# Peptides against a protein of PDB entry 5B16: the designs that were tried, part 83

Target 1, 136 residues: chain A of PDB entry 5B16
Amino acid sequence: TPSRINHNERLEFLGDAVVEFLTSVHLYYLFPSLEEGGLATYRTAIVQNQHLAMLAKKLELDRFMLYAHGPDLCRESDLRHAMANCFEALIGAVYLEGSLEEAKQLFGRLLFNDPDLREVWLNYPLHPLQLQEPNT
Target 2, 136 residues: chain A of PDB entry 5B16 as posed
Amino acid sequence: TPSRINHNERLEFLGDAVVEFLTSVHLYYLFPSLEEGGLATYRTAIVQNQHLAMLAKKLELDRFMLYAHGPDLCRESDLRHAMANCFQALIGAVYLEGSLEEAKQLFGRLLFNDPDLREVWLNYPLHPLQLQEPNT

## One batch from the design tools (peptide; made by RFdiffusion4, then SolubleMPNN)

Design b2_p21_7_s1 (from b2_p21_7, 11 letters changed)
Fold by OpenDDE base, seed 4:
Structure b2_p21_7_s1 (fold): chain B 136 residues (1-136), chain A 21 residues (1-21)
Amino acid sequence: as target 1 above (136 residues)
Amino acid sequence: SRQELLEKLLAYLDKLVEEAK
Protein backbone atom coordinates (compact mmCIF):
# COMPACT_ATOMS: atom_id res chain seq x y z
CA THR B 1 0.00 0.00 0.00
CA PRO B 2 1.47 3.32 -1.03
CA SER B 3 2.00 5.99 1.56
CA ARG B 4 -0.41 8.87 1.86
CA ILE B 5 2.20 11.09 0.31
CA ASN B 6 2.54 8.80 -2.66
CA HIS B 7 -1.21 8.64 -2.95
CA ASN B 8 -1.49 12.41 -2.96
CA GLU B 9 1.23 12.69 -5.55
CA ARG B 10 -0.59 10.21 -7.72
CA LEU B 11 -3.82 12.14 -7.31
CA GLU B 12 -1.97 15.31 -8.17
CA PHE B 13 -0.68 13.65 -11.31
CA LEU B 14 -4.18 12.68 -12.31
CA GLY B 15 -5.67 16.01 -11.34
CA ASP B 16 -3.11 17.90 -13.34
CA ALA B 17 -4.22 16.05 -16.43
CA VAL B 18 -7.90 16.58 -15.64
CA VAL B 19 -7.48 20.30 -15.10
CA GLU B 20 -5.47 20.57 -18.28
CA PHE B 21 -8.03 18.59 -20.22
CA LEU B 22 -11.07 20.45 -18.93
CA THR B 23 -9.43 23.78 -19.57
CA SER B 24 -8.46 22.77 -23.07
CA VAL B 25 -11.87 21.44 -23.96
CA HIS B 26 -13.76 24.44 -22.69
CA LEU B 27 -11.47 26.93 -24.38
CA TYR B 28 -11.65 24.98 -27.60
CA TYR B 29 -15.44 24.96 -27.69
CA LEU B 30 -15.98 28.46 -26.37
CA PHE B 31 -13.63 30.14 -28.80
CA PRO B 32 -13.78 28.36 -32.14
CA SER B 33 -12.04 31.21 -33.94
CA LEU B 34 -9.20 31.57 -31.48
CA GLU B 35 -5.86 30.39 -32.80
CA GLU B 36 -3.86 27.69 -31.07
CA GLY B 37 -1.46 30.18 -29.61
CA GLY B 38 -4.24 32.06 -27.92
CA LEU B 39 -5.80 28.88 -26.64
CA ALA B 40 -2.48 27.79 -25.22
CA THR B 41 -1.85 31.15 -23.63
CA TYR B 42 -5.19 31.17 -21.88
CA ARG B 43 -4.78 27.57 -20.80
CA THR B 44 -1.41 28.35 -19.30
CA ALA B 45 -2.85 31.26 -17.41
CA ILE B 46 -5.70 29.17 -16.04
CA VAL B 47 -3.65 26.19 -14.93
CA GLN B 48 -0.57 27.97 -13.63
CA ASN B 49 0.27 27.44 -9.99
CA GLN B 50 -0.53 31.01 -9.07
CA HIS B 51 -4.05 30.76 -10.41
CA LEU B 52 -4.72 27.29 -9.06
CA ALA B 53 -3.56 28.50 -5.69
CA MET B 54 -6.14 31.25 -5.90
CA LEU B 55 -8.79 28.66 -6.59
CA ALA B 56 -7.50 26.59 -3.71
CA LYS B 57 -7.81 29.59 -1.45
CA LYS B 58 -11.51 29.73 -2.20
CA LEU B 59 -11.72 26.32 -0.60
CA GLU B 60 -9.65 27.57 2.30
CA LEU B 61 -6.96 25.08 1.47
CA ASP B 62 -4.46 27.65 2.61
CA ARG B 63 -5.69 27.26 6.15
CA PHE B 64 -5.58 23.53 5.77
CA MET B 65 -2.08 23.57 4.38
CA LEU B 66 -0.81 25.87 7.07
CA TYR B 67 -2.32 23.62 9.68
CA ALA B 68 -0.94 20.45 8.19
CA HIS B 69 2.36 21.70 6.82
CA GLY B 70 2.93 25.08 8.37
CA PRO B 71 6.57 24.67 9.27
CA ASP B 72 7.39 23.55 5.75
CA LEU B 73 5.42 26.29 4.05
CA CYS B 74 6.80 29.41 5.62
CA ARG B 75 7.52 30.98 2.25
CA GLU B 76 4.72 32.39 0.16
CA SER B 77 5.96 30.69 -2.97
CA ASP B 78 6.14 27.35 -1.22
CA LEU B 79 2.62 27.73 0.06
CA ARG B 80 1.35 28.72 -3.37
CA HIS B 81 2.97 25.73 -4.99
CA ALA B 82 1.68 23.39 -2.33
CA MET B 83 -1.81 24.81 -2.65
CA ALA B 84 -1.76 24.33 -6.38
CA ASN B 85 -0.65 20.75 -5.94
CA CYS B 86 -3.31 20.17 -3.35
CA PHE B 87 -5.91 21.61 -5.67
CA GLU B 88 -4.82 19.26 -8.41
CA ALA B 89 -4.99 16.35 -6.03
CA LEU B 90 -8.49 17.39 -5.04
CA ILE B 91 -9.64 17.54 -8.64
CA GLY B 92 -7.98 14.21 -9.23
CA ALA B 93 -9.82 12.72 -6.30
CA VAL B 94 -13.14 14.13 -7.47
CA TYR B 95 -12.57 12.66 -10.88
CA LEU B 96 -11.42 9.34 -9.50
CA GLU B 97 -14.16 8.87 -6.96
CA GLY B 98 -16.84 10.73 -8.86
CA SER B 99 -16.76 11.63 -12.50
CA LEU B 100 -15.31 14.00 -15.02
CA GLU B 101 -18.59 15.87 -14.92
CA GLU B 102 -18.28 16.41 -11.20
CA ALA B 103 -14.72 17.60 -11.63
CA LYS B 104 -15.89 19.92 -14.38
CA GLN B 105 -18.61 21.39 -12.21
CA LEU B 106 -16.34 21.93 -9.26
CA PHE B 107 -13.62 23.45 -11.38
CA GLY B 108 -16.09 25.72 -13.14
CA ARG B 109 -17.65 26.90 -9.92
CA LEU B 110 -14.27 27.87 -8.60
CA LEU B 111 -12.98 29.46 -11.79
CA PHE B 112 -15.52 32.25 -11.76
CA ASN B 113 -17.21 34.18 -9.03
CA ASP B 114 -19.30 35.83 -11.72
CA PRO B 115 -22.30 33.58 -12.24
CA ASP B 116 -22.71 34.68 -15.84
CA LEU B 117 -19.17 33.75 -16.72
CA ARG B 118 -19.55 30.52 -14.82
CA GLU B 119 -22.62 29.65 -16.81
CA VAL B 120 -21.08 30.43 -20.17
CA TRP B 121 -18.01 28.43 -19.22
CA LEU B 122 -19.95 25.38 -18.13
CA ASN B 123 -22.71 25.53 -20.70
CA TYR B 124 -21.55 26.01 -24.25
CA PRO B 125 -23.36 24.97 -27.39
CA LEU B 126 -21.39 23.05 -29.94
CA HIS B 127 -20.22 25.17 -32.81
CA PRO B 128 -21.16 23.81 -36.22
CA LEU B 129 -17.54 23.38 -37.20
CA GLN B 130 -16.82 21.66 -33.93
CA LEU B 131 -19.53 19.12 -34.58
CA GLN B 132 -17.28 17.66 -37.22
CA GLU B 133 -14.51 17.04 -34.74
CA PRO B 134 -14.17 13.75 -32.94
CA ASN B 135 -14.88 13.50 -29.27
CA THR B 136 -11.85 13.98 -27.12
CA SER A 1 -26.10 38.29 -25.09
CA ARG A 2 -23.88 35.26 -25.38
CA GLN A 3 -21.44 37.19 -27.50
CA GLU A 4 -21.15 39.83 -24.85
CA LEU A 5 -20.53 37.19 -22.23
CA LEU A 6 -17.83 35.62 -24.34
CA GLU A 7 -16.18 38.98 -24.71
CA LYS A 8 -16.40 39.45 -21.00
CA LEU A 9 -14.86 36.05 -20.50
CA LEU A 10 -12.03 36.89 -22.85
CA ALA A 11 -11.40 40.07 -20.97
CA TYR A 12 -11.21 38.09 -17.78
CA LEU A 13 -8.81 35.61 -19.32
CA ASP A 14 -6.69 38.43 -20.66
CA LYS A 15 -6.45 39.72 -17.16
CA LEU A 16 -5.24 36.34 -15.99
CA VAL A 17 -2.62 36.34 -18.70
CA GLU A 18 -1.39 39.71 -17.61
CA GLU A 19 -1.25 38.62 -14.01
CA ALA A 20 0.85 35.67 -15.05
CA LYS A 21 3.54 37.97 -16.37
Scores: peptide ipSAE 0.645, ipTM 0.945, DockQ to the pose 0.915
Fold by OpenDDE base, seed 2:
Structure b2_p21_7_s1 (fold): chain B 136 residues (1-136), chain A 21 residues (1-21)
Amino acid sequence: as target 1 above (136 residues)
Amino acid sequence: SRQELLEKLLAYLDKLVEEAK
């Protein structure tokens, strides 16, 4: 049986992939005329540690991290990185224990404070040129 | 409109890109 640390790192590994995948899918469908470079740029921005840490803060993971690892996370950059990793682990856990849909909903809810943007992100209609593709 | 929301979304994403630098 793996240690808690190993388990968390494994979940982080999984969550990283889930976050990348969800981000990619949504960007792909939302912006059918955007070139690959633009898609990649926006994806990078969305999944960067700084941004994921911000999302993690919405779940009060900062308080959790300081409680559990305060002495080891005195530097802001260290805390940010740890929060991002923890967020990925959480998404990984949601996917693993729940479903991709649940992970998508959680991630999308956190991505935007603006409910209209959230709605567009989560519930976008397929572009006519995308009708032949799987609706993901 | 949807188009306006997409533009708003892009603006938001552009902001994130700048913050990444």
Scores: peptide ipSAE 0.642, ipTM 0.944, DockQ to the pose 0.852
Fold by OpenDDE base, seed 5:
Structure b2_p21_7_s1 (fold): chain B 136 residues (1-136), chain A 21 residues (1-21)
Amino acid sequence: as target 1 above (136 residues)
Amino acid sequence: SRQELLEKLLAYLDKLVEEAK
């Protein structure tokens, strides 16, 4: 049986992929005229540790991390990094034990406090030009 | 409108990009 540490690292690995995938898919469909460089830039901003740590704070993971690892997380940067990893592990767990849809919903809810932006992110219609794109 | 929301979303994302620097 893998150690708890190894399990968390594996979940983080999975969650990292899920977050990146979801972000990529949504950006791709939401902005069909945006060049690859722009898509990549926005993806990076969304999935970077600084941002994921902010999302983690919405789930009060900071309190959890300080409780479990307080002495090792005296520096704010260390806490942010740990929170981001923990957030990825959580998303990985949601995907693993639930579904990609559940991960999508959770991630989307956390991404935006504005309900209108949340709605457009989560429930985007396909662009007419995308509908016309042939399958390759 | 949807277009306005997309513009608002882009503005938000641009802010994230700037904060990342």
Scores: peptide ipSAE 0.637, ipTM 0.943, DockQ to the pose 0.910
Fold by OpenDDE base, seed 1:
Structure b2_p21_7_s1 (fold): chain B 136 residues (1-136), chain A 21 residues (1-21)
Amino acid sequence: as target 1 above (136 residues)
Amino acid sequence: SRQELLEKLLAYLDKLVEEAK
């Protein structure tokens, strides 16, 4: 039986992939004319520890981290990294025990405080040019 | 409009990129 830490690390591993995938898919559909370099740049910005930590703060995971690991998180960078990891584990758990759709909804709700941007992000219709491209 | 929202979204993402530096 894996330890709690081991299990959490496994969830982080899964969550990292889910966040990466969701981000990639949404960017791809939302910006059909954006080159790969731009897509990659925005993806990096969205999934980096600093941003994920900010999303985690919306869930008050910082309070959780301080409660559970206060003495180990004296540096801001350590706290940020821990919060990002915890966020990944959470997304991983939501995907594992729920669905990709549930993970998508949670992630999208946290990404944007602006309801209009949230709506655009979560509900991306296929672009006409994308509809014209054959699946090869 | 959708186009305006996409532009707004891009602006937001650009901000994230700058904050990452």
Scores: peptide ipSAE 0.643, ipTM 0.944, DockQ to the pose 0.890

Design b2_p21_7_s2 (from b2_p21_7, 12 letters changed)
Fold by OpenDDE base, seed 3:
Parts: C-alpha cells; structure tokens; sequence
Structure b2_p21_7_s2 (fold): chain B 136 residues (1-136), chain A 21 residues (1-21)
C-alpha cells in the first residue's frame, strides 16, 4: 500500500484537530466538575506552541529542525512555532497511518513522564454522571 | 491515591496556564 503521508502543512492541519480532540476528551472525563471555561483554559494551555514544542523536544525534533531549517529558525519563537507545527504533523501522521488510539498513546506518553500520572490521563474511570450521558 | 494523582495533573496544567499568560 502506498504511503498516505502528504505535505507537512496538510498533516499539521489534521494533527491540530486530533490534538484538540484528544485533549478535550481527556479533560472532560478527568475533571467532571470543572466548568467549560476551566476546561477551555486547560486545553489552550496544553495545545499552545510552547507546550507542544516541549513535547516535540522529547522526540528530539529540535535536532531535526535545526539540521533541516537552522537558518530559518534563528529566533527562539520561530523554533518553538516550527517545533509545534512539526509535532502536530507527527500526530497527524500517526493518526493517518495508524489510529486514533495510537495517537492517544503517543500523546499521553509524551505528556507525562511519570507512569502513574500517565495512567490517570490515559485510563480514567468514568464518573457516575458521565455514565448517564447519552453521547459521551 | 487517584485524587492525589489528579491533583498533580492539575498542578501541571496550572503551570502551563501560568506560562501561557
């Protein structure tokens, strides 16, 4: 089967949506008493360029970016933005070539180095009221 | 234990929020 990986910008577009979705779902279940505003605030913080760049650094994407695009990344903010985009493209590729579950596992593994925190993030028990939700 | 872990997750998220501000 030929590769479905396309141009990086298209993968970023897809990955952005996947990261947003996964983040939203996990926050919703982890914090059943948190208001929408709080959920949105946490989501924004998780998907901000600085944070995604930090996650990307765990995969040593910074070395890759400097190797491939060093002259274009002379500013720290430029590198951070590029790293975040690269991370989104990676998640998009994992979803595209693999599955949402695989993207979820990768994202969770990068979010938390602590295995106990990772487990809480990835495998949360459903709240009784959440069990009563028709669509969630 | 779970409550403690959730508190740690929340603390991490709060840190991220502060960094975004």
Amino acid sequence: as target 1 above (136 residues)
Amino acid sequence: KRDELLAKVKAYLDKLVAEAA
Scores: peptide ipSAE 0.689, ipTM 0.951, DockQ to the pose 0.902
Fold by OpenDDE base, seed 5:
Structure b2_p21_7_s2 (fold): chain B 136 residues (1-136), chain A 21 residues (1-21)
Amino acid sequence: as target 1 above (136 residues)
Amino acid sequence: KRDELLAKVKAYLDKLVAEAA
């Protein structure tokens, strides 16, 4: 359905921005001594299709995709790309219908299975030099 | 404790970077 495809693409657009933003903010605060290039490298790695697809698999989106699309996604790369897009759409929907905080919490839960690591990611202490920066 | 946790986070990220290369 064209309308469904269009809606999903819009959600992907929104979700992509949310994932990028959340990733950027958390990396910025967690690694105050890391230069921009290093931050960008980590961000790219986090938001790459392969990684987002892995996160999507934790939500069993692979089963959903295979059920919905089946032979259209017989190639691993095609499935990975579709799962990454679906993950972005999901994050976009969570942000749209819920809040940025809810999107952040969901993303954090998927990034780290270890609750201690998750807490470090989500609830980072601010570096002294960051106290003069916006707490976003 | 935090330093140890940060090291683990960094290790995870480094792994992702290696996979992206």
Scores: peptide ipSAE 0.687, ipTM 0.951, DockQ to the pose 0.877
Fold by OpenDDE base, seed 4:
Structure b2_p21_7_s2 (fold): chain B 136 residues (1-136), chain A 21 residues (1-21)
Amino acid sequence: as target 1 above (136 residues)
Amino acid sequence: KRDELLAKVKAYLDKLVAEAA
């Protein structure tokens, strides 16, 4: 069996895809008139390490990282990168052992502390021009 | 209300974009 480190890296790989997928889908439906470039720009911003690290901080992963990997994370950038990776691994794990829905809910919960904004993100109406697209 | 909420979401995203740039 893979080492825990290897397993975490694999989960990160999976989580990265899940985060990007969820982000893409929600942006697509939320902004039906936004061109691809704009969608991509928003997606990039959402999934960038700095932002994911911020989300990770809400889960107190910073404390976890310092506890578990403190000596290797003396630089802020290193900590941020590690937190982002860990966040992705977490999402990957949630998807793997739970469901995409659970991953979506967790991600949305972390994206927006405001429940109203969260609702807009999670529960968007389908645009008439999007009715032929697969729903997720 | 939804329009206002959407605007706030957009504002948040725009902020993220600005920070990423």
Scores: peptide ipSAE 0.690, ipTM 0.951, DockQ to the pose 0.888
Fold by OpenDDE base, seed 2:
Structure b2_p21_7_s2 (fold): chain B 136 residues (1-136), chain A 21 residues (1-21)
Amino acid sequence: as target 1 above (136 residues)
Amino acid sequence: KRDELLAKVKAYLDKLVAEAA
């Protein structure tokens, strides 16, 4: 049986992939005319530690981190990084124990507080040219 | 309506990009 630390790191690994995948898929469909460079730029911005930490704060992970690891998180940047990792682990756990759909819903909910914007992110009409792409 | 919402999504993303720079 792996240690808790090992398990958490493995969850982070999985969660990182899930977050990037979901981000990529939604960006791809939302911006059918945006070139790869633009898509990559948006993806990078979405998955950066600072942004994920902001999303994590909505789940009050900051309080959790300070409670559990306060002495090791003296700097704001350290806390941000830890929160981002914890967020990834959470998404990984949701995917692992639940489904990609559940992870998508959670991620979307945290990305946009505005229900209308959330709806656009989560549910979008496919562009006719996108429908021509196989397995997408 | 959708175009307006998409514009807002884009604005949010642009803000994130600016913060990442």
Scores: peptide ipSAE 0.689, ipTM 0.951, DockQ to the pose 0.860

Design b2_p21_7_s3 (from b2_p21_7, 12 letters changed)
Fold by OpenDDE base, seed 5:
Structure b2_p21_7_s3 (fold): chain B 136 residues (1-136), chain A 21 residues (1-21)
Amino acid sequence: as target 1 above (136 residues)
Amino acid sequence: KRQELLEKLKAFLDKLVAEAA
């Protein structure tokens, strides 16, 4: 039987893949003329630990982490890394117990405070057979 | 509007990249 730690690490593993996948798919469709290098650059920026930690802070995971692991997280960099991992685990859990759609919605909501950008990100067609929105 | 939003999104991402560097 896996320990709780192992379970969290497994969820983190899954969440990392989900975050990267969602990011990749959305970037691919949002920027159809952007070369691979540019796509990769944007993806890296989105999924890097410091950014994910910022997203985690929006969920107040920092309060949780300091409460549970305060002595081990005295350094800001350590806290940031832990928060990023926790965020990945959360996304993994949402995907596992919910759906990719739910993970997408949560991730998108956290990515953008601007509702217009959130709308564009979340509702952009992600399949070639889907109709594109008019360019207005 | 769609194109404007895409440009805004790109600007957002560019800023994110800059902060990451």
Scores: peptide ipSAE 0.675, ipTM 0.947, DockQ to the pose 0.916; fails the geometry check
Fold by OpenDDE base, seed 4:
Structure b2_p21_7_s3 (fold): chain B 136 residues (1-136), chain A 21 residues (1-21)
Amino acid sequence: as target 1 above (136 residues)
Amino acid sequence: KRQELLEKLKAFLDKLVAEAA
């Protein structure tokens, strides 16, 4: 049985892929006319450590990390990196123990405080019946 | 409505990109 640390690292590995996949899929469908470079730019911004750390803060992972690993996280950059990794591990765990849908929902909820943006982000691709409705 | 939200989303993402740069 792997150590808890090893397990977290494995979950982080999985979560990183899940976050990137979800981000890619959503961007792909939401911006059908955006070139690959633009899609990649948005993806990079969404999944970079500093952004994931901000998402992690919404879950109060900063308090958790300082409680559990404070002595090792004296630098803000170290804390940010650790929070991002922990966030990935969390998403990985949600995917592993739950489903991709659950991971998608959690990620979407954290990405946006604005419920309208959350709604548009999660609504990909449009259901065939939705294609017949106005897009204004 | 959806188009408006997409524009809003784009603005959000553009801001995120700018902050990352």
Scores: peptide ipSAE 0.679, ipTM 0.947, DockQ to the pose 0.895; fails the geometry check
Fold by OpenDDE base, seed 2:
Structure b2_p21_7_s3 (fold): chain B 136 residues (1-136), chain A 21 residues (1-21)
Amino acid sequence: as target 1 above (136 residues)
Amino acid sequence: KRQELLEKLKAFLDKLVAEAA
């Protein structure tokens, strides 16, 4: 059986992909006229460590990390990176043992404090031109 | 209303980009 470290790293790997996928899908549909470069820029900003760490803080993962790994996380950058990884592992676990929908809902709730933005992020109608795109 | 929210969302994302830079 894999160690706890191996399991967490594997969950991070999965969670990273889930976060990337969800972010990509939502950006693609929400901004049908935005070029690839713009989509990529927004995605990068959403999934970067400092942002994911901020989302993790909403779940009080900072307290968890300090409790579990305090001596190794004396610097803010180290804590931020660890929190981002932990957040990815959490999303990975939610997807693995729950569903993509549950991961989407959790991620969306954390992304936005504004309920209107949360709603538009999670519940967007398809643009008429998007309906005409081939192979989609 | 939807277009207004999309503009608000874009502003939010632009802020994230600025913070990342």
Scores: peptide ipSAE 0.679, ipTM 0.949, DockQ to the pose 0.915
Fold by OpenDDE base, seed 1:
Structure b2_p21_7_s3 (fold): chain B 136 residues (1-136), chain A 21 residues (1-21)
Amino acid sequence: as target 1 above (136 residues)
Amino acid sequence: KRQELLEKLKAFLDKLVAEAA
């Protein structure tokens, strides 16, 4: 049986892919006229350690990190990296034990505090009837 | 309304990009 650390690293590996995939799919549908370079730029910004650490903080993973690894996280960059990794592992676990849909919902809820943006992000592409909505 | 929200989303993402730089 693998150690807890090894298992967590595997979950992180899986979660990294899930976060990348979800981000890519959402950006692709939301910005159909945006070139690949622009899509990649947005993806990078969304999945970078700094941003994922911020999302992790919303789940109070920082408290967990300090409790479990306080002495090893004296540097802010180390804490940020650890929190980002932990967040990826969490998403990986949600995907593994639940579903891609559950991972999508969790990720989307954390990405946006604004409920309107959250809905736009999560509810793509539009149903044919929804295409009749005002363009403004 | 959707177009407005997409512009808002774009602004949000542009901010993230700026923070990454």
Scores: peptide ipSAE 0.681, ipTM 0.946, DockQ to the pose 0.867; fails the geometry check

Design b2_p21_7_s4 (from b2_p21_7, 9 letters changed)
Fold by OpenDDE base, seed 4:
Structure b2_p21_7_s4 (fold): chain B 136 residues (1-136), chain A 21 residues (1-21)
Amino acid sequence: as target 1 above (136 residues)
Amino acid sequence: KLEELLRKLREFLDELVKEAE
């Protein structure tokens, strides 16, 4: 049990970085004329606990959390926070056991219900100046 | 079409920002 808890926290740590990285990269390429402040604002909105919890709900993690923790998550805010953390751990696990590409695909699928927006998010055209720095 | 999609995406993100505030 102690090992499992530690493992989950480590996965959360990793997943947090992966989510932020993917978000940053996609925003950077999608909006080449947007200033840093605007990019940061969108990133914050995407990766905030409230939003990640909504994404987690799409995976029915709320049901899982209530099953696993029950009364400890009786408050909506507590459940939301726990769901966000669990979502990060999940992304971390996908990256760890799969790949960054798999994490990207999963994250993108959850971000958008609209398949057209999902497509542009995942397969954005590169700005000519961005072609010179594809690893950014 | 791309411009329209980018516009919609921008609107989506703006709504997320609004929810964060």
Scores: peptide ipSAE 0.662, ipTM 0.946, DockQ to the pose 0.925
Fold by OpenDDE base, seed 1:
Structure b2_p21_7_s4 (fold): chain B 136 residues (1-136), chain A 21 residues (1-21)
Amino acid sequence: as target 1 above (136 residues)
Amino acid sequence: KLEELLRKLREFLDELVKEAE
């Protein structure tokens, strides 16, 4: 059995991909006229360590990190990095043990405090051109 | 309405971009 650290790193790897994928898909549908560069810019911003760390804080992972690894996290940047990694591992675990839908729901809930924005993010309508895509 | 929500969402994302820079 791999060490807990190794397992967490593997989950982090998986979670990173899930977060990237979910972000990409939602942006793609929400902004059908936005060029690739713009989509990539928004994606980068969403998945930045500092942002993911902020999302992690909503789950009180900061308290967990300080409790478990306080002496190792003497710098704010180190804490943010660790929290972001832990968040990715969590998403990876949710996907692995649950489903992509569950990961999607969790991620969406954390992304937005505004329930209306959360709703549009999670349940976006297809643009008319997207509905016509099968004809292309 | 949806257009307004999308505008707000865009503004939200723009702010995230600024924070990331």
Scores: peptide ipSAE 0.663, ipTM 0.946, DockQ to the pose 0.917
Fold by OpenDDE base, seed 2:
Structure b2_p21_7_s4 (fold): chain B 136 residues (1-136), chain A 21 residues (1-21)
Amino acid sequence: as target 1 above (136 residues)
Amino acid sequence: KLEELLRKLREFLDELVKEAE
């Protein structure tokens, strides 16, 4: 059996894709008139390590990381990177053991403290042009 | 209501972009 470290790295790999995908989908639907560059800019901002680390902090993953890896995370950038990776692994695990919907809900809950913004993010109306596309 | 929420969402995202820069 693979080591726990290898398993976590695999979960991170999966979670990275899930976070990227969910972010892309929501942005695509929410901003039908926004060009690709704008969508990509928002996506980058959402999935950047510093932001994911902030989301991880809401789950108190920082305390977990310090408990498990304290001596190796003396720099804030190292901690941030590790927290972001851990967050991705968590999302990957939620997707793997649960569903994409569960990952979506968790991610949405963490993204927004404002319940109204959370609601529009999670339950946006479809654009008329998007309704014409079978893959959207 | 929806338009206002979308505006607020854009503002939120714009702030994230600024933090990334």
Scores: peptide ipSAE 0.661, ipTM 0.946, DockQ to the pose 0.923
Fold by OpenDDE base, seed 3:
Structure b2_p21_7_s4 (fold): chain B 136 residues (1-136), chain A 21 residues (1-21)
Amino acid sequence: as target 1 above (136 residues)
Amino acid sequence: KLEELLRKLREFLDELVKEAE
């Protein structure tokens, strides 16, 4: 059987893809006139380690990481990287044990402190036949 | 209004880009 470390690495691998996919889909539909370069730039900014680490702090993963891996995390950059990986593993686990929708909801809730931005991110139409685009 | 929210969202994303640099 795989070690706990190997299992977490596999979850991280899955979570990385889920976060990137969700980000790509939302950006694509939210900004229909934005060129590929702009979409890619925003995606990179959203999924970068330092940003995901910030989201991880909202789940108090920083305290967890220091407790579990303190001796190996003597640098701030190492802590951020580890937190980002842990966040990806969490999203991967949510997708694996739950659904893409659940992963979407969790990620969206953490992504925005502003409830209005959260609402537009989570509920903007992602398929033309599912929901009519708001006209306000 | 949706258009205003999208503007705010874009500003949010622009700040993230700056932080990434």
Scores: peptide ipSAE 0.663, ipTM 0.944, DockQ to the pose 0.902

Design b2_p21_8_s1
Fold by OpenDDE base, seed 5:
Structure b2_p21_8_s1 (fold): chain B 136 residues (1-136), chain A 21 residues (1-21)
Amino acid sequence: as target 1 above (136 residues)
Amino acid sequence: SPVLEELERLVRKKYEERKKK
């Protein structure tokens, strides 16, 4: 029987892939003339722990982490790393128990505070790839 | 992040382009 920690690690593993995938797909469609190097640069910036931790803070996961692991998260870097992992696990859970669309919506809402920019990001189609992947 | 700021700028540009249509 897997432990709770093991389950979270598995969700994190899945969430990492989902975040990477969604980021890649949206960047690909959003910037059709952008070279691979540019796409990779933006992807790296979006999916790095520092940024994911910021997204996690928007969900007030910092309060959760401090409540559960406060004594062990006295360093900002430790909190950031834990926040990023928690965010990945959350996205993984949303995908697993919901859908890729729900993960997309949540992720997109967090990426941009400006609703106009959010709308642009979220309106790029995932349909062709979604249809190719069962259980999405 | 300068990269993320640039991304936002580019997305804004896309938004403006859509408004013109």
Scores: peptide ipSAE 0.658, ipTM 0.940, DockQ to the pose 0.847
Fold by OpenDDE base, seed 3:
Structure b2_p21_8_s1 (fold): chain B 136 residues (1-136), chain A 21 residues (1-21)
Amino acid sequence: as target 1 above (136 residues)
Amino acid sequence: SPVLEELERLVRKKYEERKKK
């Protein structure tokens, strides 16, 4: 069996793809008149480490990071990067052991504190084939 | 982030549009 380190790195790899995919799909359908450059700009802002770290903070992952990895996180930038990676690993795990829908729900709930905006993001029409769960 | 603030504005516009339908 792979080491726990390898497992977490693999989950981060998967989660990075899931976060980018969900972001891309929702932006694509939500803003049909937005040019590719605009779509890419919003995607970058959503998936960048600074933002993902903020989402991670909503889950109190900062407390976990300081407890488990405090000596390795002497700089604020290091903490942000670690929190972003941890968030990606979490999303990867949710997708792997749950579903894309569950990952979507968790991610969407964190993206918007306003329930009205959350509802728009989460319930905007998506192509049926994009909702198909791959075999795990 | 100015970009994220603009995104929130755009999503809010979509919300308002859906409310009118």
Scores: peptide ipSAE 0.661, ipTM 0.940, DockQ to the pose 0.888
Fold by OpenDDE base, seed 1:
Structure b2_p21_8_s1 (fold): chain B 136 residues (1-136), chain A 21 residues (1-21)
Amino acid sequence: as target 1 above (136 residues)
Amino acid sequence: SPVLEELERLVRKKYEERKKK
């Protein structure tokens, strides 16, 4: 088995892709008339470290970071980057141990605090292959 | 983020459109 550090980095790698994919797919279907440039702009805003760190904070990952890595996170930018990475790893783990649907649900719940907006994001029509994803 | 705020506005618009159906 890989080291804990390597495993976390691998999870980050996977999670990064999952977050990117989910974001891309939902934007694509939700905004069928939006040009590529617009899609890319919104995607960038959603997946950038600053935003992912905010999502991580909703899960209180900041508390975890300060507990486990406090001495190494003196700068705000360092903490933000670490939190974003941790968030990616978490999403990666959810996908790995569960399913894309579970990752989608978690991500969507965090993206929008407003339940109405969350409903729109999570339940917008998706590709049939994605609808076939198991929920474990 | 202004971009994210705009996104939220657009998603809300979608929500309102669905409610009308």
Scores: peptide ipSAE 0.660, ipTM 0.940, DockQ to the pose 0.900
Fold by OpenDDE base, seed 2:
Structure b2_p21_8_s1 (fold): chain B 136 residues (1-136), chain A 21 residues (1-21)
Amino acid sequence: as target 1 above (136 residues)
Amino acid sequence: SPVLEELERLVRKKYEERKKK
């Protein structure tokens, strides 16, 4: 049986792909006339650690991280990295235990505080991508 | 982030366009 740490790292791996995928798909459909460079620029801004950490803070993962790992996270950059990774693991877990749709909804709700903007962002189709739960 | 602010502006523009249709 894998350790909890190994499991979280695997979830992070999966979540990273999910976040990247969702971001890419929504940007692609939302901006049909935007060139690849522009799409990539927005994607980078959305999925970079600083932004994901901010999204994680909305879920109060910072409190969790400080509670569980406070002594090891003395630098802001370390906390940001850990928060981003934790957020990815969370998205991975939501995808794994739930669905891509649930991950999409959670991610979209966090991306925009304005419900009107959420509606625009979420109103685009996603590919039905699902993976079987890994053997442990 | 200026990039994210621009993104939000563009998304809002999309919203307004849809509202008018």
Scores: peptide ipSAE 0.662, ipTM 0.939, DockQ to the pose 0.798

